Peptides against a protein of PDB entry 2QAS. Designs and how they scored, part 18

Target 1, 120 residues: chain A of PDB entry 2QAS
Amino acid sequence: PPEDLMQYEAMAQDALRGVVKAALKKAAAPGGLPEPHHLYITFKTKAAGVSGPQDLLSKYPDEMTIVLQHQYWDLAPGETFFSVTLKFGGQPKRLSVPYAALTRFYDPSVQFALQFSAPE

## One batch from the design tools (peptide; aimed at target 1 Y40 Q69 L86 G90)

Design b2_p17_2_s3 (made by RFdiffusion4, then SolubleMPNN; from b2_p17_2, 11 letters changed)
Fold by OpenDDE base, seed 1:
Structure b2_p17_2_s3 (fold): chain B 120 residues (1-120), chain A 17 residues (1-17)
Amino acid sequence: as target 1 above (120 residues)
Amino acid sequence: VLSEEEIAAAVAEQEDV
């Protein structure tokens, strides 16, 4: 088959990552997400730019999923990464995740799901 | 994509209630 010199699949993946960024920006806006929307985000814990609590990242050497529903604070969706404060073991921890590290995105309220290719 | 089990695990990790 002919070569795709445009790399359309990669462009499509980047566009879909933009959906996650846009969703997080809505979540960070005043009032948060419109109920009952909430988000589950899976990412590669060893990807470049990922920052978080050492014990947590050690527990999940490949990838982990976070939930943004009841208890999350200071959600800051940047252009290349987002950061958020979550509780782990009852303690607030700051997590920073590049969008490029994402592998899955899910909103159960409307069963909207995305899957991404992320570097190993 | 995410199973209910995976969802439950994430909720449990954060105690997101």
Scores: peptide ipSAE 0.575, ipTM 0.931, DockQ to the pose 0.582
OpenDDE base, seeds 2, 3, 4, 5: peptide ipSAE 0.335, 0.289, 0.555, 0.312; ipTM 0.856, 0.816, 0.927, 0.821

Design b2_p17_2_s4 (made by RFdiffusion4, then SolubleMPNN; from b2_p17_2, 10 letters changed)
Fold by OpenDDE base, seed 1:
Structure b2_p17_2_s4 (fold): chain B 120 residues (1-120), chain A 17 residues (1-17)
Amino acid sequence: as target 1 above (120 residues)
Amino acid sequence: VLSQEEIEAAREEQESV
């Protein structure tokens, strides 16, 4: 089969990562997401640019999923990454996640799901 | 990709008081 030198699939995935960014920007706006929308975001914890508490990231050596619904603060969706404060064991933790690290995006309220290839 | 069980476990941890 012919080789795709345009890398269309990668371009398509990048475009779809833009959906996640846009959704997070909506979530970060005053008032947050319109109910009942909420977000499950899965990412590779060892991907370049991922940062957070070492103990937390060590607990999830491959992937972890964060939920943005009731308990999240200071969501800051940038152009290449987003950061957010979540509670783990009742303790606030700050995570910074590049969009390139994402492997899954899901909004159960409308059953909207996206999957992405991310570095191992 | 995490299983539904793992996703729900994350929800319980992150949404807990």
Scores: peptide ipSAE 0.224, ipTM 0.788, DockQ to the pose 0.591
OpenDDE base, seeds 2, 3, 4, 5: peptide ipSAE 0.114, 0.206, 0.203, 0.222; ipTM 0.680, 0.776, 0.775, 0.785

Design b2_p17_3 (made by RFdiffusion4)
Pose (drawn by RFdiffusion4):
Structure b2_p17_3 (pose): chain A 120 residues (1-120), chain P 17 residues (1-17)
Amino acid sequence: as target 1 above (120 residues)
Amino acid sequence: VAAVLAAGDAFLASQQP
């Protein structure tokens, strides 16, 4: 015991997903992130709400990490998901990722990191 | 964190033509 009927830990998790959304809004600002800041986003490929090229999604069965630093265009962070154009083998492609699909967040510049979808 | 960095490095390498 005790069983947590308030699910404080789960609420803290969701509250923290919001940091990723806020960080993506700064990155979507004209001019991008303030260097040397850049972002690693890890997400569940099969989590509902994610869309991308069928070929690309098949290559990454469950988890996929993307890096937002030198090569990303048209970052569009909505309130419930974000979409971004990245290159894979030189070929530009478009992704949409719900914040709910996120499992990890890391900025190597200040070594700030978050882990989600992990009740432990 | 090391695993995220390693996945990130593989992603960055895959962006090249």

Design b2_p17_3_s1 (made by RFdiffusion4, then SolubleMPNN; from b2_p17_3, 12 letters changed)
Fold by OpenDDE base, seed 3:
Structure b2_p17_3_s1 (fold): chain B 120 residues (1-120), chain A 17 residues (1-17)
Amino acid sequence: as target 1 above (120 residues)
Amino acid sequence: MQELLEKAAAFEAAQAA
């Protein structure tokens, strides 16, 4: 079969990462997400630009999943990455995650799912 | 799409319950 020199699959994945960004911007707006919508976000913890508590990231050497429903604070969805404060073991922790590090996105309220190939 | 939904059903959040 002919080679795809345009890399359409990669372009499509990057476009779909924009859906996650848009969803997070909705979540960051006053009042948060419209119920019952909530987000499960999975990302590569060792991807470039990922930052957070060392002990937390060390616990998840490959990927970790966070949920944005009732217990999240100071969600800041930028153009290339988002940051958010979540509780782990009852303690608030700040995470910063580039959209390029994402591997999965899911809203169980409407069973909407996305999957991405993130950098090694 | 079916495979994506099946995989998504196994999500495990890192935050404490």
Scores: peptide ipSAE 0.198, ipTM 0.709, DockQ to the pose 0.257
OpenDDE base, seeds 1, 2, 4, 5: peptide ipSAE 0.194, 0.196, 0.183, 0.182; ipTM 0.710, 0.713, 0.704, 0.704

Design b2_p17_3_s2 (made by RFdiffusion4, then SolubleMPNN; from b2_p17_3, 8 letters changed)
Fold by OpenDDE base, seed 3:
Structure b2_p17_3_s2 (fold): chain B 120 residues (1-120), chain A 17 residues (1-17)
Amino acid sequence: as target 1 above (120 residues)
Amino acid sequence: MAEIEAAAQAFLAAQQA
């Protein structure tokens, strides 16, 4: 097949990552997400730009799924990455995840799902 | 999907601990 020098597939993926960014911005607004909406976000823990406690990331060497429903704080959705505070073992931990590291986005309340290819 | 659900449940359990 012909070589795609425009890289249309990559452009399409980036556009869809914009949906995740927009959803997180809604989640970060006063009052949070409108019930019953909540988000399952999966990402590659070793992707460039992913940041968090070493002990936590070491526990999930490949992928990690976080849930934004009732227990999340200081959600900050930036232009290239988002950061959020979550509790693990009762301890608050800060995670920073580039949108490019995402592999899955899901809202069970309306069964809306997106899948992405991310760096290994 | 089942695997993803399991991962989410495990995460929630950790948050509730």
Scores: peptide ipSAE 0.165, ipTM 0.755, DockQ to the pose 0.801
OpenDDE base, seeds 1, 2, 4, 5: peptide ipSAE 0.055, 0.035, 0.055, 0.046; ipTM 0.707, 0.680, 0.703, 0.703; seed 5 fails the geometry check

Design b2_p17_3_s3 (made by RFdiffusion4, then SolubleMPNN; from b2_p17_3, 13 letters changed)
Fold by OpenDDE base, seed 4:
Structure b2_p17_3_s3 (fold): chain B 120 residues (1-120), chain A 17 residues (1-17)
Amino acid sequence: as target 1 above (120 residues)
Amino acid sequence: MEEIEKRAAEFEAAQLP
């Protein structure tokens, strides 16, 4: 196939990562996401910029999926990464995830799904 | 990269029971 010097796939992927960022900003706004919307977010735990409790990340050496519906606090969607507090085994933990580390985004309420290739 | 509309899927989240 002909060589794509425009790198359309990369541009499209970047644009779609912007959708995730925008969705998280809506989730962080007062009142949260409009019912019944909620988010399943999967990311590479060893990707550059990912941070959180060592014990938690060690439990998920490859990928980890988190859900943002009712039990999330202090969601802070920045320009390059987002941070959020979630409960794991009843214990609140803080995670910081670069958008570049994402591999999957899903909203079951409308069956909207995105998949990305993330560097390790 | 993949964009799917109206695709049902099940996910196991880390904080789910």
Scores: peptide ipSAE 0.202, ipTM 0.729, DockQ to the pose 0.183
OpenDDE base, seeds 1, 2, 3, 5: peptide ipSAE 0.191, 0.193, 0.191, 0.193; ipTM 0.727, 0.735, 0.789, 0.794

Design b2_p17_3_s4 (made by RFdiffusion4, then SolubleMPNN; from b2_p17_3, 9 letters changed)
Fold by OpenDDE base, seed 4:
Structure b2_p17_3_s4 (fold): chain B 120 residues (1-120), chain A 17 residues (1-17)
Amino acid sequence: as target 1 above (120 residues)
Amino acid sequence: MAEIEAAAAAFEAAQQA
């Protein structure tokens, strides 16, 4: 097959990551997501730019999924990454996740799913 | 779709209020 020097697949994936960013911006707006929408976001915990409590990230050495529905705080969707406070084991923990680290996005309310190839 | 939902459900249990 011919060599794709344009890297169209990567471009397409980055464009779709924009959907996640846009969705998170809606989630961060006053009033949050319109019911019944809620988000499951999976990301590579070892990807560059991912930050959070060491114990938490160590618990999930490959990927972890976070749920944004009822229990999340200070969601801040930036241009290259988002940060959010979630509770694990009853304790609030701050996570910062680059959109490039995402591997899955899912909104069960409308069965909308995206899957991404993320750097290890 | 099913695999994504299943994986999400697994980690959902890790988040606690």
Scores: peptide ipSAE 0.099, ipTM 0.722, DockQ to the pose 0.648
OpenDDE base, seeds 1, 2, 3, 5: peptide ipSAE 0.096, 0.097, 0.036, 0.093; ipTM 0.723, 0.723, 0.660, 0.717

Design b2_p17_4 (made by RFdiffusion4)
Pose (drawn by RFdiffusion4):
Structure b2_p17_4 (pose): chain A 120 residues (1-120), chain P 17 residues (1-17)
Amino acid sequence: as target 1 above (120 residues)
Amino acid sequence: YAQPSFIPAPIANDAAP
């Protein structure tokens, strides 16, 4: 015991996914992130709401990490998901990722990191 | 891109042809 009927830990998890959304809004600002900040986003490929080229999604069965630093265009962070154009083998492709699909967040510049979807 | 230990999954995006 005790069983947590309030699910405080789960609420704290969701509250923290919001940091990723807020960080993506700064990155979507004209001029991008304030250097040397850059972002590593890890997400569940099969999580509902995610869309991308069928070929690309098949290459990454469960987890996929993307880096937002030198090569990303048209970052569009909606309230419930974000979409961004990245390059894979030189070929530009478009992704949409719900904040609910996120499992990790890391900025190597200040070593700030978050882990989600992990009730432990 | 550098692969951080906190990010165990492989980095999916690469601009090189």

Design b2_p17_4_s1 (made by RFdiffusion4, then SolubleMPNN; from b2_p17_4, 5 letters changed)
Fold by OpenDDE base, seed 1:
Structure b2_p17_4_s1 (fold): chain B 120 residues (1-120), chain A 17 residues (1-17)
Amino acid sequence: as target 1 above (120 residues)
Amino acid sequence: APQPAVIPAPIANDPAP
């Protein structure tokens, strides 16, 4: 097969990460996500730029999944990472996650799923 | 490409009060 010197596959994957960013921006806007849309986001906890409570991240040495539906606060989707406050065992904690750290994105309301390769 | 899938586990945060 012909050699792809344009790296279209990588371009496509990066573009799909942009879908996650755009979805989070919709979630952060006034009114939040239109019902019944909600988001499951999986990321590598040891990826560069991931920030959160040490005990929490230590509990999930590889990946963890967060859900944005009923209980999240101060969602701030930046250009390279997003941050959000969630409750873990009843305790509010702040997470900052680079989009590059994502491995999965899922909206079960429409069965929309994305999968990404992320740094170890 | 977008496709149907299952929710990966574990879900870390509390989903609701």
Scores: peptide ipSAE 0.431, ipTM 0.802, DockQ to the pose 0.334
OpenDDE base, seeds 2, 3, 4, 5: peptide ipSAE 0.415, 0.361, 0.394, 0.405; ipTM 0.798, 0.772, 0.795, 0.798

Design b2_p17_4_s2 (made by RFdiffusion4, then SolubleMPNN; from b2_p17_4, 5 letters changed)
Fold by OpenDDE base, seed 2:
Formats: C-alpha cells, sequence, structure tokens
Structure b2_p17_4_s2 (fold): chain B 120 residues (1-120), chain A 17 residues (1-17)
C-alpha cells in the first residue's frame, strides 16, 4: 500500500488517547463515574514517565492492568499523565501513568474498548 | 459494540465494593 506521509494512524491514536483523558476527568469529578461505568486501564510499566512503588512495578515487567472501580482515590488526570491512589494487596499506593504509556482502555459497562501502541 | 478484549495481565489492584 502507498506510504502514509501524514501519519494518520498516529494522529488517530492521539485523538483516542484524548478519550481516555476525558474519561478520567469524568471519573475525577465529584461523585466519580456514573454507575455502572468503571475503567480498565492497561499500560507499559517500563514506559517513560511511569512511576510508582518499586516492588509493585517490578511485579509487572511488561504490562499492568488497573481498574478504577470502587477503590480509587485522589485521581488526578493531568494533560499528559494521570495519577491515582489504588490499593494493592490492601495497601494504598500511588501510581503516575502517562497517557502515552497506555495500551488498552476498556469500560465493560458499555463494552467500549480502545487499544494503543505504546513505547516498548 | 465491540467484544470485550482479552486482558493481557491480571488486574493488579483491589476493586471490590
Amino acid sequence: as target 1 above (120 residues)
Amino acid sequence: APQPPVIPAPIANNAAP
């Protein structure tokens, strides 16, 4: 096929990452997500900008999936990354994840799914 | 609506009510 010098796929992915950002902003608003909406977010743990507890990230050398449902606190969706406090094994921990690190986004309540290419 | 994707890794955090 002919070469895409416009890089439309990359543009599209960036636009779709905006959907994730917008969804997280809704989740961070007072009252949280409207039930039964909840978010499954998968990301590359070694991607630039990803930060969190060493022991936690070490447990997931490639990808990690978190769920924003019921137990999530201080969700802060920035323009390039979001941070959130979640419980892992009952212990609250803070994660910071750039949107660029995402590989999957899913809201099972309406079966809305997105898949992204992330830094290897 | 698209079918649910396969989750490549187990859910890491607690999500119980």
Scores: peptide ipSAE 0.389, ipTM 0.785, DockQ to the pose 0.367
OpenDDE base, seeds 1, 3, 4, 5: peptide ipSAE 0.346, 0.363, 0.337, 0.339; ipTM 0.774, 0.777, 0.772, 0.766

Design b2_p17_4_s3 (made by RFdiffusion4, then SolubleMPNN; from b2_p17_4 with Y1A A2P S5A F6V)
Fold by OpenDDE base, seed 5:
Structure b2_p17_4_s3 (fold): chain B 120 residues (1-120), chain A 17 residues (1-17)
Amino acid sequence: as target 1 above (120 residues)
Amino acid sequence: APQPAVIPAPIANDAAP
């Protein structure tokens, strides 16, 4: 087959990662997400740029899924990564996750799903 | 590509209201 020198598939993947970034920016805006929208986000914990408490990341050596619905604070969606404070077993912890580390995005309210390949 | 789907997803963080 013809060789794609434009790398269109990679461009498309990046565009779709932009959907996640945009959704998080909506979530971070005053008032938060419009009900009943909420976000399930899965990422590779060993991907470059992922940071958080060592004990937490050690518990999830491959992938980790977080939900942004009822309990999330100080969501800060940057251009290359987002950070957020969540509670784990009642303890607040801060995570920073590059968009490039994502493997899944899901909004159950409208059954909208995206899957990505993430580097380690 | 975007796709409608029901994906079971156990979560790590506390999620109760």
Scores: peptide ipSAE 0.486, ipTM 0.822, DockQ to the pose 0.311
OpenDDE base, seeds 1, 2, 3, 4: peptide ipSAE 0.476, 0.464, 0.439, 0.480; ipTM 0.817, 0.810, 0.804, 0.819

Design b2_p17_4_s4 (made by RFdiffusion4, then SolubleMPNN; from b2_p17_4, 8 letters changed)
Fold by OpenDDE base, seed 2:
Structure b2_p17_4_s4 (fold): chain B 120 residues (1-120), chain A 17 residues (1-17)
Amino acid sequence: as target 1 above (120 residues)
Amino acid sequence: AEQPAVVPAPIANNPEP
């Protein structure tokens, strides 16, 4: 097969990561996501820039999925990462996740799914 | 240039109202 000197896959991945960013910005707006939209976000917990409670990240050494539906607070979608407060075991905790760490994005309400390659 | 396979991952947080 011919060599892709344009690296279209990487460009496409970056563009699609923009979809996640945009979706999170919608989620962060007043009123949150329009029902019934909600987001399943999967990411590599050991990816560079991922930060959060040590016990939480240690519990999920590879990947974890967070759901932004009803209980999420202070969602801050930045340009390179987003931060959000979620309840884990009933306890509110803050996570910061670079978009580059994402491996999957899914909105079950419309069955919209994206898959990404993330650093190991 | 293939997309990675979907891998099951645990849902960590409590999204319930």
Scores: peptide ipSAE 0.281, ipTM 0.742, DockQ to the pose 0.294
OpenDDE base, seeds 1, 3, 4, 5: peptide ipSAE 0.274, 0.273, 0.278, 0.052; ipTM 0.738, 0.743, 0.737, 0.670

Design b2_p17_5 (made by RFdiffusion4)
Pose (drawn by RFdiffusion4):
Structure b2_p17_5 (pose): chain A 120 residues (1-120), chain P 17 residues (1-17)
Amino acid sequence: as target 1 above (120 residues)
Amino acid sequence: AAEEAARTAALEEQLAS
């Protein structure tokens, strides 16, 4: 015991997914992130709400990490998901990722990191 | 170590021509 009927830990998890959304809004600002900040986002490929080229999604069965630093365009962070154009083998592609699909967040510049979808 | 390897692989894949 005790069983947590308030699910404080789960609420804290969701509250923290919001940091990712807020960080992506600063990155979507004209001029991008304030250097040397850059972002690593890890997400569940099969989590509902994610869309991408069928070929690309098949290459990454469950987890996929993307890096937002030197090569990303048209970052569009909505309130419930974000979409961004990245290059894979030199070929530009478009992705949409719900904040709910996120499992990790990391900025190597200040070594700030978050882990989600992990009730432990 | 596994997270660093995944991050490095993701960075290298995006930078590939």

Design b2_p17_5_s1 (made by RFdiffusion4, then SolubleMPNN; from b2_p17_5, 9 letters changed)
Fold by OpenDDE base, seed 2:
Structure b2_p17_5_s1 (fold): chain B 120 residues (1-120), chain A 17 residues (1-17)
Amino acid sequence: as target 1 above (120 residues)
Amino acid sequence: AEEEARFAAAEAAQAAE
């Protein structure tokens, strides 16, 4: 098949990552996401820029899915990454995830799904 | 489905207390 010298797929992926960023910015606003919207975000734990407690990340050698619904705090969606505090076993833990590390995004309330190719 | 499994895993990991 013909070669895509424009790299449209990559452009599309970047644009779609923007959707996640925008969604997180809405989630970070006062009052959080408008119910019943909530987000499931999956990312490569070994991707560059991913940061969090070693004890936590060690449990997920490949991918990890976090849910932003009932318990999330200090969500800070930056331009290249977002950080958020979530409770695991009742203990608050801070995670920082570059948008480039994402592999899946899903809002079950409207069945909106996105999949991304993250660098390994 | 594997999608449902991801949901369950996330919810379980972030379960309170």
Scores: peptide ipSAE 0.507, ipTM 0.880, DockQ to the pose 0.797
OpenDDE base, seeds 1, 3, 4, 5: peptide ipSAE 0.500, 0.498, 0.495, 0.498; ipTM 0.878, 0.878, 0.877, 0.877

Design b2_p17_5_s2 (made by RFdiffusion4, then SolubleMPNN; from b2_p17_5, 10 letters changed)
Fold by OpenDDE base, seed 5:
Structure b2_p17_5_s2 (fold): chain B 120 residues (1-120), chain A 17 residues (1-17)
Amino acid sequence: as target 1 above (120 residues)
Amino acid sequence: SAEQERIERAEAEQLAE
């Protein structure tokens, strides 16, 4: 088949990452996500720009998943990354994740799932 | 499933005291 010099697949992937960003912006709005929506977000823990508690990140050298449902605070969805405060082991920790590091997005309430290729 | 496993692990991490 002919070569795609437009790189449409990459464009589409970027657009889909935009869905995650938009969803997080909704989640960051007052009142949070409308019930019963909640999000499971998976990302490469060693991807550039990922920042968080080292003990947790060390526990998950490849990927880890966070859940945004009942216990998340100060969700800040930026243009290239989002940050959020979550409790791990009962302790609030700040996590910062570039959208480019995402590998999975899932909202089980409506069975909506996205998967992405991320740098290894 | 892998999805369910991810869900369970995430919840375990964030609900653990």
Scores: peptide ipSAE 0.507, ipTM 0.895, DockQ to the pose 0.813
OpenDDE base, seeds 1, 2, 3, 4: peptide ipSAE 0.410, 0.456, 0.506, 0.367; ipTM 0.876, 0.885, 0.894, 0.860

Design b2_p17_5_s3 (made by RFdiffusion4, then SolubleMPNN; from b2_p17_5, 8 letters changed)
Fold by OpenDDE base, seed 3:
Structure b2_p17_5_s3 (fold): chain B 120 residues (1-120), chain A 17 residues (1-17)
Amino acid sequence: as target 1 above (120 residues)
Amino acid sequence: AEEEARYQQAEAEQLAE
């Protein structure tokens, strides 16, 4: 079989990461996500650029899934990463996650799912 | 089933008081 020197698969994956970015920008807009849309985002906690409270990240040594539905604050979707404040056990915690760290994206309201390969 | 469990756990930790 011929060799792909263009790396088309990687290009496609990067394009799909753009979908997540766009979705988060919609979530960050005034009024938030249109009901009943809500997001589950899974990422590698040890991936480069991931930051947050040590106690939280230590609890999830491999992957963590966050929910963006009703209880999220100060969502800031940047160009290479997003940050958000969530509550864990009632305590607010700030997370910063590069899009490159994502492994799963899911909106159950329309059963839209994406999967990514993320380096640790 | 494992996927559903992952989401349920996240909901329990982040959405419940």
Scores: peptide ipSAE 0.500, ipTM 0.890, DockQ to the pose 0.821
OpenDDE base, seeds 1, 2, 4, 5: peptide ipSAE 0.494, 0.491, 0.489, 0.494; ipTM 0.889, 0.888, 0.889, 0.888

Design b2_p17_5_s4 (made by RFdiffusion4, then SolubleMPNN; from b2_p17_5, 9 letters changed)
Fold by OpenDDE base, seed 3:
Structure b2_p17_5_s4 (fold): chain B 120 residues (1-120), chain A 17 residues (1-17)
Amino acid sequence: as target 1 above (120 residues)
Amino acid sequence: SALEEQYAAAEAEQLAE
């Protein structure tokens, strides 16, 4: 087959990552997500740029999923990564995750799902 | 399913007091 010198697949993946960024910006806006919308976001914990408490990241050596519904604070969706404060076992912890580290995005309220290829 | 278990585990850890 012909060689794709345009790298269309990569462009498409980047566009889909943009959907996650946009969704997080809506979640970070005053009032948060419109109910019943809530998000499950899965990412590779060892991907470049991922940062957070060592104890938490050590517990999830490959991937971990975070839930953004009612218990999330200071969500800051940047251009290349987002950061958020979540409670784990009742303790608030700050996570910073590059969009490139994402492997899955899901909103069960409307059954909208996205899957991504992330570096190992 | 494995995916549902991941979501349930996340909710249990992040929503529990």
Scores: peptide ipSAE 0.601, ipTM 0.919, DockQ to the pose 0.888
OpenDDE base, seeds 1, 2, 4, 5: peptide ipSAE 0.593, 0.595, 0.596, 0.592; ipTM 0.917, 0.917, 0.918, 0.916

Design b2_p17_6 (made by RFdiffusion4)
Pose (drawn by RFdiffusion4):
Structure b2_p17_6 (pose): chain A 120 residues (1-120), chain P 17 residues (1-17)
Amino acid sequence: as target 1 above (120 residues)
Amino acid sequence: PPEDYQARKAAEFEAAE
């Protein structure tokens, strides 16, 4: 015991997914992130709401990490998901990722990191 | 062939752990 009927830990998890959304809004600002800040986003490929080229999604069965630093365009962070154009083998492609699909967040510049979807 | 930036950085990130 005790069983947590309030699910405080789960609420704290969701509250923290919001940091990723806020960080992506600063990155979507004209001029991008304040250097040397850059972002690593890890997400569940099969989590509902994610869309991408069928070929690309098949290459990454469950988890996929993307890096927002030198090569990303048209970052569009909505309130419930974000979309961004990245390059894979030199070919530009478009992705849409719900914040609910996120499992990790890391900025190597200040070594700030978050882990989600992990009730432990 | 063009360098795959996302695959290289993802590999580097996994290796750092």

Design b2_p17_6_s1 (made by RFdiffusion4, then SolubleMPNN; from b2_p17_6, 10 letters changed)
Fold by OpenDDE base, seed 5:
Structure b2_p17_6_s1 (fold): chain B 120 residues (1-120), chain A 17 residues (1-17)
Amino acid sequence: as target 1 above (120 residues)
Amino acid sequence: AALDYQEAEAAKFYASL
């Protein structure tokens, strides 16, 4: 097969990361996501730019999935990363996750799923 | 003790994979 010098797959991946960003911006709007939409977001915890509580990240040394449904606060979807406050063990924790760190995005309400390659 | 919300819901996702 011919060599893809355009790197279309990478372009497509970037575009799909844009879908996640857009979805998070909707989630960050007043009132949050329209029910029953909610998001499962999986990311590499050791990826560059990921930040959060050490104990939490240590608990998930490879990947972790966060849920944006009923309990998320101060969701701030930036251009290259998003940050969000979630409760773990009843305590609010701030996570910052670059979109590049994502490996999975899923909205079970409509069974919309995306998968991404992320740095190891 | 019961799992917190995040872990409980995330577990549902993990189980679905």
Scores: peptide ipSAE 0.353, ipTM 0.827, DockQ to the pose 0.651
OpenDDE base, seeds 1, 2, 3, 4: peptide ipSAE 0.351, 0.345, 0.340, 0.346; ipTM 0.825, 0.822, 0.823, 0.821

Design b2_p17_6_s2 (made by RFdiffusion4, then SolubleMPNN; from b2_p17_6, 9 letters changed)
Fold by OpenDDE base, seed 5:
Parts: C-alpha cells; structure tokens; sequence
Structure b2_p17_6_s2 (fold): chain B 120 residues (1-120), chain A 17 residues (1-17)
C-alpha cells in the first residue's frame, strides 16, 4: 500500500481529541451536561503534563478513568489540557490532564465512544 | 461508610470492560 505522507490518521486523531475538548466545554458551561449525558474519560497517568495528587496517581500507575457525572467541580477545559476537581475518598482532588494523554472517551447515555493512541 | 460516586462509577466502568 502507498505510504501516507499526509498522516491522515494523526489528523483524524487530533480532530477527535477536539471532540473531547468540545464536549468538556459543554460540560463546563452553566448547568453542566444535559442529562443523561455523562462522560468517562480514560488517560495515561504517566503521560507528560498529567498532574494530580501523588497518592492517587500512584494508585493508578498506568491508566485511570474519571467520571464526569453528578460530582465534578471547576471543570476547566483549556486548549491543550483540562483540569477538574473530583472527590476521592471524600476529599476533593484536582487533576490536570492533557488531551494528548487520553486513551478513551465514552458517553454511555448515547453509547458514543472514542479511542486514542497515547504515549506510553 | 459512604463511597464516593466517582470511585463507584469508575469501578463499574472498569468492570464493564
């Protein structure tokens, strides 16, 4: 097969990461996501730019899935990363996750799923 | 004690995979 010098797959991946960003911006808007929409976001915890509590990230040395439904605060979807406050063990924790670190995005309400390649 | 929804929902997701 011919060599793809355009790197269309990478372009498509970037576009799909844009979907996640857009979805998070909707989630960050007043009122949050329209019910019953909610998001499962999986990311590589050791990816560059990922930050959060050491104990939490140590608990998930490879991948971690967070859920944006009912209890999430101060969701801030930036251009290259998003940050959000979630409760773990009853304590609010701030996570910062680059979109490039994502491996999965899923909205069970409509069974919309995306998968991404992320750095190891 | 009560379990955070975050951890509960995430666990359920993991189990579904």
Amino acid sequence: as target 1 above (120 residues)
Amino acid sequence: SAVDYQEQAAAEFYASL
Scores: peptide ipSAE 0.311, ipTM 0.815, DockQ to the pose 0.682
OpenDDE base, seeds 1, 2, 3, 4: peptide ipSAE 0.292, 0.294, 0.295, 0.300; ipTM 0.810, 0.810, 0.808, 0.813; seeds 1, 2, 3 fail the geometry check

